# Designs tried in a protein design run: peptides against a protein of PDB entry 8BZL. Part 326

Target 1, 228 residues: chain A of PDB entry 8BZL
Amino acid sequence: SYDRAITVFSPDGHLFQVEYAQEAVKKGSTAVGVRGRDIVVLGVEKKSVAKLQDERTVRKICALDDNVCMAFAGLTADARIVINRARVECQSHRLTVEDPVTVEYITRYIASLKQRYTQSNGRRPFGISALIVGFDFDGTPRLYQTDPSGTYHAWKANAIGRGAKSVREFLEKNYTDEAIETDDLTIKLVIKALLEVVQSGGKNIELAVMRRDQSLKILNPEEIEKYV
Target 2, 242 residues: chain B of PDB entry 8BZL
Amino acid sequence: SRRYDSRTTIFSPEGRLYQVEYAMEAIGHAGTCLGILANDGVLLAAERRNIHKLLDEVFFSEKIYKLNEDMACSVAGITSDANVLTNELRLIAQRYLLQYQEPIPCEQLVTALCDIKQAYTQFGGKRPFGVSLLYIGWDKHYGFQLYQSDPSGNYGGWKATCIGNNSAAAVSMLKQDYKEGEMTLKSALALAIKVLNKTMDVSKLSAEKVEIATLTRENGKTVIRVLKQKEVEQLIKKHEEE

## One batch from the design tools (peptide; made by RFdiffusion4, then SolubleMPNN)

Design b1_p28_8_s4 (from b1_p28_8, 14 letters changed)
Fold by OpenDDE base, seed 3:
Structure b1_p28_8_s4 (fold): chain B 228 residues (1-228), chain C 242 residues (1-242), chain A 28 residues (1-28)
Amino acid sequence: as target 1 above (228 residues)
Amino acid sequence: as target 2 above (242 residues)
Amino acid sequence: SEDEEIREKMEEKMKEERKKIDEFLKKA
């Protein structure tokens, strides 16, 4: 059956392995990204960690470089491979170009990596979508999204994973210049968007904030509760 | 090893490359792209399908890409495949400019990409690119040019053509209305709107759903511009009044 | 003719680009 062949076209022009990888993403925990004026915010639905599991090992928001962060939905093992390659590329770029990567550059790198896994023999697509946020060297905040196909676009706000549809519908209604006028309002927008699909309030949300000329800050539960 | 053969684009008993045909089928479901050559310029007109309020306006166009100062292209098909190919086009053009200190001739850039496409139809365990491209350009050898390429690596020069959804119907309309030797950029823009209005599966053509780029020569320089939404609205309005 | 010279130069340059394509495919 054409469906079982690795990354071949069906008779009707579909790449079923890419579509099935997108279904794997939809089963993942929800992630949301919002670009503010001088801030980028990532939010992720916390999965219940097993009682004996170290919470530090279940991070869905990862720094790629000092100026770039990534959240993902889908297969955690696949995400680790992408993150590690992206980190190596960020360091290589600093060494060769003497500047940090732009958010677009590293997104394009990740997207190209994913795309190659949709055309290479004996490889399946990566079962992940990613939200990539950060600041360019000029201080411009950026948000990009990429999927298993290797497609990428720039966004003001977006969501991936389970509940992404509901979160996007909320953001389409509530994302305004007024709603992102301040850093605090931008953070509140992300929290409100996640609360459309996350039960039990701020305890089940992981938030990461990057402000202009600042490092990534992961908010603690107490900091999140101040915005709920 | 014979195990890799199952993923290779192979000939059918009838001599058909089904993976190429299926890639072309995927393109048939993509948004419509038109190209029209005029005496005083060339244009691309593309259907915009992703109209999301949350998209960031960072991109020059969703479907139209500037390749260099003298060339642009539009894409129909798989966006991720298109991104890889458009980046490769830019790299080829830049390498040529660096090596020869002159812009790459339009047809040469098209051919270079077509060889890449062809190779992905021939080599083991590669799938065809699910992308067709229209290229517009100017060079000192042939002036204004329009090319089309498909997943097989075939290409051709055109006076007017279409790729993507309802492309066959669009090409038929272009053949009827295209006036050889008398086509101005203004008349080409009007023709593009006329064809898109009939070939797009929309009740009413809106400027938000159409991207148009023009390539002209001004003061001995190539000018590539994307029309503003207001300019596209005026073209649509003019068509509705005729 | 000037057109033939242009054509020959284009064909040679096209052969060089084909070699670069083969290198691209080997890296993919």
Scores: peptide ipSAE 0.000, ipTM 0.469, DockQ to the pose 0.059
Fold by OpenDDE base, seed 4:
Structure b1_p28_8_s4 (fold): chain B 228 residues (1-228), chain C 242 residues (1-242), chain A 28 residues (1-28)
Amino acid sequence: as target 1 above (228 residues)
Amino acid sequence: as target 2 above (242 residues)
Amino acid sequence: SEDEEIREKMEEKMKEERKKIDEFLKKA
């Protein structure tokens, strides 16, 4: 019988497979997202690219559309499935609605996808959390976070993965209107937040910046070092 | 201990996918496969364990499979699973060629299979494939490429890597001896023999126990060639003389 | 076990701290 519910309620009302998927996320590399005034910034802990590994294949920040980017923590293969489906939805939305998705729309789509995998027989939850950033068509910067359960919320700043607690504690102390007053200050805030958990400085950080009316820019290590 | 339904890959309390890890463990006992990227080509070297005198020499390789004109792979793990996945790779590559009238980019073929592998780790009533693959290829986007994929559906690009038995030791040796930017196919072949000689549980490396394929570019075409036993013997002999 | 009780108390404290951080960082 393949029809066994994988995700079931415990006697105490817990969805253990969802909780365990959240533990998989906690083992993932740290990701941070910050919303500035006219900028959104994603930063990810580069796990030491194994010597002889192609860095190109280790990217943890992905464009979903021209106006939306996603970072994730947890199972990379699970993330790829979510990213691919989100990209298809973004393109479908452009074709059907003639406008790009809002950041909330695509977040809700991803969240709904995740939720279905918590309720469907013969499926395990996705072992990923995601930070989804971008701009709505009105030029409003957005940051959303979603977890394995399919919940999502809007944030000013947030972190996911192994170092998420320390990074969030840093952001709670240091996220002010003054700290995000400029694009450069916002970038510095993300870098400083990641440095709470990342050893060896800017070389171990992947950073992506999206400014208003601009495409996603992945910063090179030399560009990151200017902010350290 | 709730017996995790052995038929479904589920998360442990620690967030681990034990069925995927067990599949990887099974692969660790399979014959060694190496991949090395050079400036002028890419190679696969695989341990041949089933030496039957009655095997028709017409077989391309036991462990190295041609996928299309621009790609080949080597497999470590369960042979039946390998056959299914290599067939699927060929089908994906053919479907792409028919649809786009161009060869599938190497990474796209790898990702397409990795999505299948991932699905077998997420859907109930499925087990992970007990197979890791090394892929070699050429495309117009990135030139010569080497990829590794595992039962989880993760993959990565590599300059050099190893799967199967003693893979950790092999990777350590590759990290020590691989000269980034200076690797010729000739040097890569010598390195492959060096690493296999140390990582294979054999008293003496013999050409009958090693399969090597090279992928090169000649006159704007990809050439995938399995080395003849005599060529492998010469490589082994040269290594023994050094 | 004392270790399980300590772990549960730590997990509860971590949940409370997380909730406070979440409230602060959440866009109202």
Scores: peptide ipSAE 0.000, ipTM 0.602, DockQ to the pose 0.020
Fold by OpenDDE base, seed 1:
Structure b1_p28_8_s4 (fold): chain B 228 residues (1-228), chain C 242 residues (1-242), chain A 28 residues (1-28)
Amino acid sequence: as target 1 above (228 residues)
Amino acid sequence: as target 2 above (242 residues)
Amino acid sequence: SEDEEIREKMEEKMKEERKKIDEFLKKA
């Protein structure tokens, strides 16, 4: 009898494999997302890129479509599977609906994918949380978070991974309408939030910005240092 | 006693995938494999443990596999798993060539296999592959490339790296001696011999115990060659004279 | 519902991925 029930309820009603997947997320590098007025910003803690590692292959922020990007915390290989499926869905949506996905739509797709892996026999949960940011076709900036359970919510600002608690506490204190009044202030807020948990300053931060009617921009280290 | 299927990779209470970690531990006992990226080429160097003394010349690489005209790989870990994965790499590359009438980009081939590896860590009734790979290749997008992948389905691009026995020590040596931007294939070969001499569990490095392959570009074509035993002997001799 | 269609498409993709894995294993 293949015990195909990988994710099962405990006697006390817990889905331990989901909880343990959340522990895998907590071991991941910190990611932060902030929704500004006309900007969305993702920041990720760069793990110390080992000398001789190609930085191109260590990216934790990826585009899902022209209007949507994602950062994750947890298992990188699991994240690739989710990203690839999300990209296919974004393209499929453009072909079938003739419009780009809304950020909510693609978040819901990802959430549903994760949820199925918590309920399907012979599958473990995805060991990832994600921050999904972008613009809807009406120009509305959006930020969503997903976890290994397949839950999702919209946020003004949030964080995932190892330093998420400290970063969230910082954001709860410092996220104001004044703090996001400009694009530059919004970027500064993300950097300051990451600096709560990142020891080596701007060199250890990956930052991506998406402005209204603009493509995703990954900031170079020199551009990041201007905000530090 | 919740009988988890012992054949399924599941999370521990601490969020660890023990079956993946144990597969990586098993790879740590495998023969050493090195990869070094140079400006004018890329190389793989692998420890040969199974020496059939009855063969006069080692014409065939045991641990280095040609994947297509533009890529090769080296394997550390379970031989049977390696054979399955290297065969799949060849099939993926061939299917791509037939479909698109161009060679598969190096990173795309690596990613395709890594997604298979990942699946074996997520689907029930499967165990992780007990194999790490080094990939060398050339494509029109990124030129010469070196990648490493593990049982989890993680991968990365590298200037130089090592898998298998004493890989941590080898990586430390590579970090010390690798000169970014100044690495020629000749210097990379010398570095490979230097590192293998220190990291292989052998009293003396011999050409019979080392396989080396180079990937270069000649007249707009990729050339993958396994070094002859005499060429490896010359490299070892040169290292002993320094 | 859009959710049901998403559900079906994903179940199909999951079945296809499983089939690919199973085919991979049968060839091995």
Scores: peptide ipSAE 0.006, ipTM 0.570, DockQ to the pose 0.019; fails the geometry check

Design b1_p28_8_s4 (from b1_p28_8, 14 letters changed)
Fold by OpenDDE base, seed 5:
Structure b1_p28_8_s4 (fold): chain B 228 residues (1-228), chain C 242 residues (1-242), chain A 28 residues (1-28)
Amino acid sequence: as target 1 above (228 residues)
Amino acid sequence: as target 2 above (242 residues)
Amino acid sequence: SEDEEIREKMEEKMKEERKKIDEFLKKA
């Protein structure tokens, strides 16, 4: 069966392992990214942290560098591999080029890594999509999305994971220049978008904000509730 | 046609890694292991299934492994796989100590092994490890810690958790009885016995069937101690009197 | 934050261990 082989073309030209990896992503917790004017916001559906689980170890939003953050949907262990490699590249770039990576550069690096795992014999695709946000050195806010195939695109707003369809439909209707006019409005937009798929209010949302020339800020639940 | 090794973990049409799920299922039939984090220490409690009368007095627990001076782990699943992973943990910890002249942080050791586990789910010709681990440790960064990892290479920190047989029921009981912020090591030991008594597939809990290790701090040093059978008997007796 | 610094140090060290894992997997 072609589907039992590692990533090979089906007779109809499909890469089943890539498609199936995309199904793994669709089962992941929802993540949303929005590019504002001078802000980028990542929101993630908090899985109900098991009462006895340490929330510190359940981070779905990770810094890649001072100017770049990533959220993901899909296999957490696969994501850790990608994050670690991306962080190496960010540091290597700073050492060799003397500048931080552009958000596009690191996205392309991640995408190329994913793509190689779709062609390499004896490797399965990464079961992750990622939203990569940050600022270029010129202060331009960026949002990129990558999938298991190693494709990547720039977005104004996007969502990944199980609720991604509903969140995208919301964003398509509500992402306007007025809706992102301020940082607070942009944050509100992300929260509202996540609330389309998250029933239990601000307590089940993880929110990270990066502003121009500022470090990643993870909002606490009380800060999130102020926007609800 | 290079026959792709049929052993390669691949995605199902539904995006599932069946070999990982099957490994987790196999672990579900393994002996129960509990971990409980307290304010003054952390413990592992494990079901001892292989009571071979002819086993020479196991100086060390069958299921609890010392990794370094600051960490121990308990295993549920395939013993041979567990031996490989516990050896790798020791090697990672030793290499780190040699390189940095300080003990490896607990979470870093856990993640290093989890990366190995993940690799065995992604590379061809490899099968997932049929092992889940509980890790207990102390470091200067986070103090006492409890982690769980599975065949996927996923991990998490816990205040209390369970792996192996009846783990879901054990976790439910732990959620009910675990008092956040009020858990002493003494209370944690009592809770471990309570949970094991209800979740182990045994008519009566006996000290011969339970291994318990505690990790504490004494005079600025980590102390990992396996409880003596008599100490476990006293814990069981106390539970039966309550 | 101290947590971020710890995380960065851990991540650098994780990278070194990952390289060793990758080398191990290439030899196996």
Scores: peptide ipSAE 0.000, ipTM 0.591, DockQ to the pose 0.020; fails the geometry check

## One batch from the design tools (peptide; made by RFdiffusion4, then SolubleMPNN)

Design b1_p29_1_s1 (from b1_p29_1, 16 letters changed)
Fold by OpenDDE base, seed 3:
Structure b1_p29_1_s1 (fold): chain B 228 residues (1-228), chain C 242 residues (1-242), chain A 29 residues (1-29)
Amino acid sequence: as target 1 above (228 residues)
Amino acid sequence: as target 2 above (242 residues)
Amino acid sequence: SDYYADFAATLSEEERAAYRKKAEEVMFG
């Protein structure tokens, strides 16, 4: 019997493999995304890098293009596949349309890819959720979240991974117009949100900031500590 | 349920890929492989378990493979799977060289193989490769490098690491003795022997049971060298005298 | 090994060129 991985409906209408993939996401490190007025911020918990591990190779935030970056929670190897395909699509879009992708476009592409892996015989779902942030070419900041099912939605702020529930609860209470009034306040909000689940302060946080008409900036630990 | 144990590409209710975990468990029973990054080079040290009298002595390396002029790897796990993956690494490196007229960057070669490994965890009718690899290399971007990859298709860069039998204990020893920024290739070789002596399930470490390869730069060229048995004997002797 | 390890990469110009080339190959190959 060809043991094909098949995502099938249960008698009660559940796609268990998708739900189980969502459980895999919950085991991943926490990622947070916040959309400010003129800024988008991604934060991730740094797992204690093994003493002998190269920190350069432990990255949770990646650029898809100049105007889009992504954080993920779940299976790292699965995420790499999605990232590579998204990067190819971003370049393909530039070649065909002569404009960079919108954040929604690339999110929809990723979501469609994920959805296909929930419906195709002989494939399992991707064990990842992603926060995708960036700027559209008109200068509008965007934040999207996608899950293993291939669903996606736009958010003001959201979190994924093992600490996502606590972080979301914090964001629901603290995300206000006043809290995102400035770029610095927006960054501070992300850091505070992550500190709900991350121990030992700013040393265990990776933070990426994208401002309008600027490239992705990864903050160093000293810069992060200024906001703590 | 046993159903999750037999089907490769299915998540468990708790979000685990059991076949990947079982592949990793299988690797835990394989011979020990060490990698150590130094300031002036990088090395692989591997346990030789198949000492058969009928094996041709010309056996250059059981577990260490040259991939191209700038990279080598060692393997822990299923030999047949290892042969397939090492061949694929060579092909990927060669294709890149032909296409771009320059050597493939080390990390790019590692990720290319890791994407293949990942595919074997996601597509039906395939099982995970029962192999972990250590990669050593040099490129113009990052200099000397050491990487580790596992059956999931995950990888990471390391200053020192271990795969196979007693890998956890070996890593613990490496953490204790590895001096960041001060490691010479000579000291790395001594450390490799020290760790292997403690982690290998042998009464006495012998040169016939260990293979070591070093990667260095000489006159602007990468040199990959497998140590001769006599050189390994000298390293063991030195360790015993300390 | 934790197969939930995180991966983040910035795109270098060389990486961008490689992805562009792949895109071209898909479109014109």
Scores: peptide ipSAE 0.205, ipTM 0.670, DockQ to the pose 0.020; fails the geometry check
Fold by OpenDDE base, seed 1:
Structure b1_p29_1_s1 (fold): chain B 228 residues (1-228), chain C 242 residues (1-242), chain A 29 residues (1-29)
Amino acid sequence: as target 1 above (228 residues)
Amino acid sequence: as target 2 above (242 residues)
Amino acid sequence: SDYYADFAATLSEEERAAYRKKAEEVMFG
């Protein structure tokens, strides 16, 4: 009976709707993030785009600001709401503080938003996890992960979604200083990690790269194939 | 299991939103709607199910709605929900026009409604809308466009798609016959008739049971036209002769 | 009574499975 309430504690102290939202994340496409020395890379499993679907509308990596981008796993519509609010906050911060947000700041904002939706009796939790990457104003690359509960942590590398376990296991074995020594090696690491769970090679991968003092670049399929 | 079929849309233990799934099931029993994007235009074709002999001459399409001068939509699902959402679309488009003195971009209108749909899947005391929509439009940013939105609040752009009854079969046929880069509006109309003829649970396709609207550009203006019954009859006749 | 649940109960398990698959693709895609 307790799990039918939007978000209440069970007698044993569980928030079932939060736990179930985490299960929803596992139904989402796999996303991976890696922090390099002077680069951050996001990769997402691109499900076979329906032959008649416009590829423009299938993007799973989005910019929050010029210095921050996000990938997600879980409910796509939920993600859009979070993205929109985060974008508004980024612009507001620029206006009020006259500096872009730090990656930690915007992550904390998103986390707080998610947490509020776990505490309101009139709302279900967001069914998404997110990988948030970017550069702070001082040029430091950052990677954060957040989940439906509103928790967040900084990572060197992480994965979310259906294949996250396998991808994380790969990253735990292969993430070394040598493996991220160059931008190209960092990109290769992300691709190799995704290939643990993605079938049919580079055609089913969306990849975004943000280099220090550069804008977000989404790689085309041909560029991705060069790293396979 | 009925255990998680609450009035409020909540997650099941497996991370499912049953109310959204059930809304999509309801749409599966609605009349078929097709959308096809061509190089020189975009079209909607919809099944008319409520042909009551006592209905006065319906001069206007029952399932195809003009949203503004540059956009139209068709609906599959609960009629009352459709009316609410189509009115909201018109209001959003009008407010944008008044505020910015230019028409709302097609995708922006779609996303605005999708955010509303999503909210009805997340807030307590609300149920998902039992409606899927196809949108056709033109704007200066992307030209001719076709979108689909579902009860979840997700959407996508399409070259061709189908919602409602037998949508899976229709989509399969569209995948087989749609030729990218070579689709004219004329060919798209023929394809629409072909697909509807196979997907509608009717012994014979008649013009009375089909609504078709086209969106084209003429002299730098968008023209949205609902085909006359005679025009639809001619399309059906041509298909039968092939 | 759940508005949509009552309707869904009228469908076969095969039909429901097909719609569930489609719904999952739409929601998580």
Scores: peptide ipSAE 0.361, ipTM 0.735, DockQ to the pose 0.666
Fold by OpenDDE base, seed 5:
Structure b1_p29_1_s1 (fold): chain B 228 residues (1-228), chain C 242 residues (1-242), chain A 29 residues (1-29)
Amino acid sequence: as target 1 above (228 residues)
Amino acid sequence: as target 2 above (242 residues)
Amino acid sequence: SDYYADFAATLSEEERAAYRKKAEEVMFG
């Protein structure tokens, strides 16, 4: 029955539901991630929060653990499910292994979860891509990306969502060792990259920074304006 | 393609979830529900469409449901779906209370239901709930709160918002008239009447067609009260005199 | 009969467009 086989191969070997989920990601707000020398930075296009909306409930950057955070593009409700599962795994890992997860480990976990939803009967793929950043226990900054298929790769910098192409093009041109020489320069790079697709400056950008041995910090609008 | 209009919620080639969109369309035709957050309380105002004089059960509330001692919700959409979701909300709240011996925080209750809604958009053989909800509540963490959730499983906190028929127009009016930081419950009630008067496709707003509930704190306790018809009439009268 | 499909058939294109826009804002916002 059609209800059992949601994600099936086409005659030409395509998984249409996975491809279509990738199209859903392209409708999402733009997110960008950059790995610096001793910093990881996530930036997200703020949807013009309706004047009457509580900003605290609109978070596109979420901590998975003390050393890992995630931004996403695509279906917000789908992302919440993934985030919750990842958080549970991070805590479980701490209890069983007595060490925080590596960024790669949790990325692989998320990727595996997504992949299972591409093969499981009666389930559609997650309509999200994610940028996962953080620090390994050894202090190495990491950036990973996952897509609806469950694939994942490590990046120096990347972008997802509706403006991803333009942001990636900018990053390809401007990501240099000099551009990430300092934490401030790295933050500036992310802001500049987002400004390629976001109008009206720092008010429409959410920015999160994680430095080595420090907790996730979400910058306030005033702090962002200092870099614009 | 018509195949994406099926009951199974799948992605279209463009990355759309048609069943979720159609559920939202259904809600757009439902009676209007408003929520307004004030400094000293929060309110729900809902359109009553089914005034059946012959109904033996004077439904105290057609669209506003008490969830627990600290929370209430209003529903726009399919009645049967609404009943299922409101029951689930009560069960979640009760289970939490039993487990932790304290009331569930407002946002946690909203999130728990939203995860259920999301599941009904992702699993085969399920359809989205044709329901949007407004939640009002109080907890020790954030005080008075107003939330909105949709068939997609998304939610957000609001100072003021509207769901159902003519919701876009209502939201526009709320944006114009809502004064952040200065909103009293009294002024919120007046604003609710003003917006409903313009949003409802009626020539004249009547108390019979409007249901209003307020949530306040008195002596360290939450009080959820549905306004009596006479009280609503007085609010309407005041609006007409202005 | 798909309940939602039947409902959608009763809407004008303008109404559908408005709902699609709203849905997109909710789902991807």
Scores: peptide ipSAE 0.193, ipTM 0.647, DockQ to the pose 0.689

Design b1_p29_1_s1 (from b1_p29_1, 16 letters changed)
Fold by OpenDDE base, seed 4:
Structure b1_p29_1_s1 (fold): chain B 228 residues (1-228), chain C 242 residues (1-242), chain A 29 residues (1-29)
Amino acid sequence: as target 1 above (228 residues)
Amino acid sequence: as target 2 above (242 residues)
Amino acid sequence: SDYYADFAATLSEEERAAYRKKAEEVMFG
């Protein structure tokens, strides 16, 4: 039996499963990314971790490599698959090319993976968008977004998930050269942006910071409160 | 909507995966399984529904499965799906042991199965597994651990949780009564009985209807033990006296 | 093709336009 393609064109030329996957992303927790001068920052809305849930297993920000990290909105299980594939590619690139991936390279890899799942018979699209941040080898900070279709773009700042519209509107108004003049101001901008949609303040925010020539640092709640 | 009941899991216009939701609903009607993490161990407690006098003595448990020397799981949902997944868990654990000459870390085993579960939600011609699992284990990295996985392929670590029938009420009760940092295995067992007594649709809780397994460390070794019926009876009796 | 056509017919024009706009922004943006 020919496994019918899950993702097919409508008579109007639409890929409905891709569009519907984008609706799945909107059901995800809000994630925000901001590129500073010498810093990249990711913030994610923490769903009220059930009191009995292990916080260690509830991470929405993950490292892909030493110089790249990712936040996502949408289906968590789908994200895990993408993350694992990306990590393997990062390691493979280091072995074969003898250099870390550029942020664009790994974004393109992820985008291509997603695109294949929109074209392959018997596969549904990934129900995730991702914010991918990091530093290229030349020390340039980068922020990319990818969606279920496999498209990707570079951003100064962006948001994905449930509250993305409100967060983007905030960023459009408040992202200035002055607002990102220092690392601390950049972090503050991300927190303020998330607070547009997060009700319970700093306790419901996961924040990750990557500075130039430094590893990914996940801030603890006490560190986040210093910026509120 | 009836139109998205196809064998292949697809997104609805609202971005929902109805087949996954349906699988989760089906699990909600399955027998209750509880997991509780303590300072000195971890336990699984499961409702036993198929008590037939003509069934051969189950040496271990109907709903609790030993996966390796350091891990066990309980299942809520479709029995046939459960059998497939528990077998796969054992195979994954064994392959890891053979390859690396050490036991598979608990979370890694859970993740490996969850990747399979996720695949059955994404690939055509496949349906989601109608199964949720609770995993208990010990490893050198994180010590005693409790995990839950659902049909979506998502998982999480827990101090205490419940799957199956009346799971929401059970979780609420666990949130109220679970004392972080002070939970002994003894207290966890008592809590398990308390919650099962409330969540099982039975007039009186009996030892015949409950399976309990504990995972502890003794002399640097993991010990997985299924409680004897007499031990469960004593726990029930103690609860009735309180 | 028929299944998607039937489904598209169940959407309002506003919903179809919203999806189209989003798709266009993503695909042609």
Scores: peptide ipSAE 0.045, ipTM 0.691, DockQ to the pose 0.038; fails the geometry check

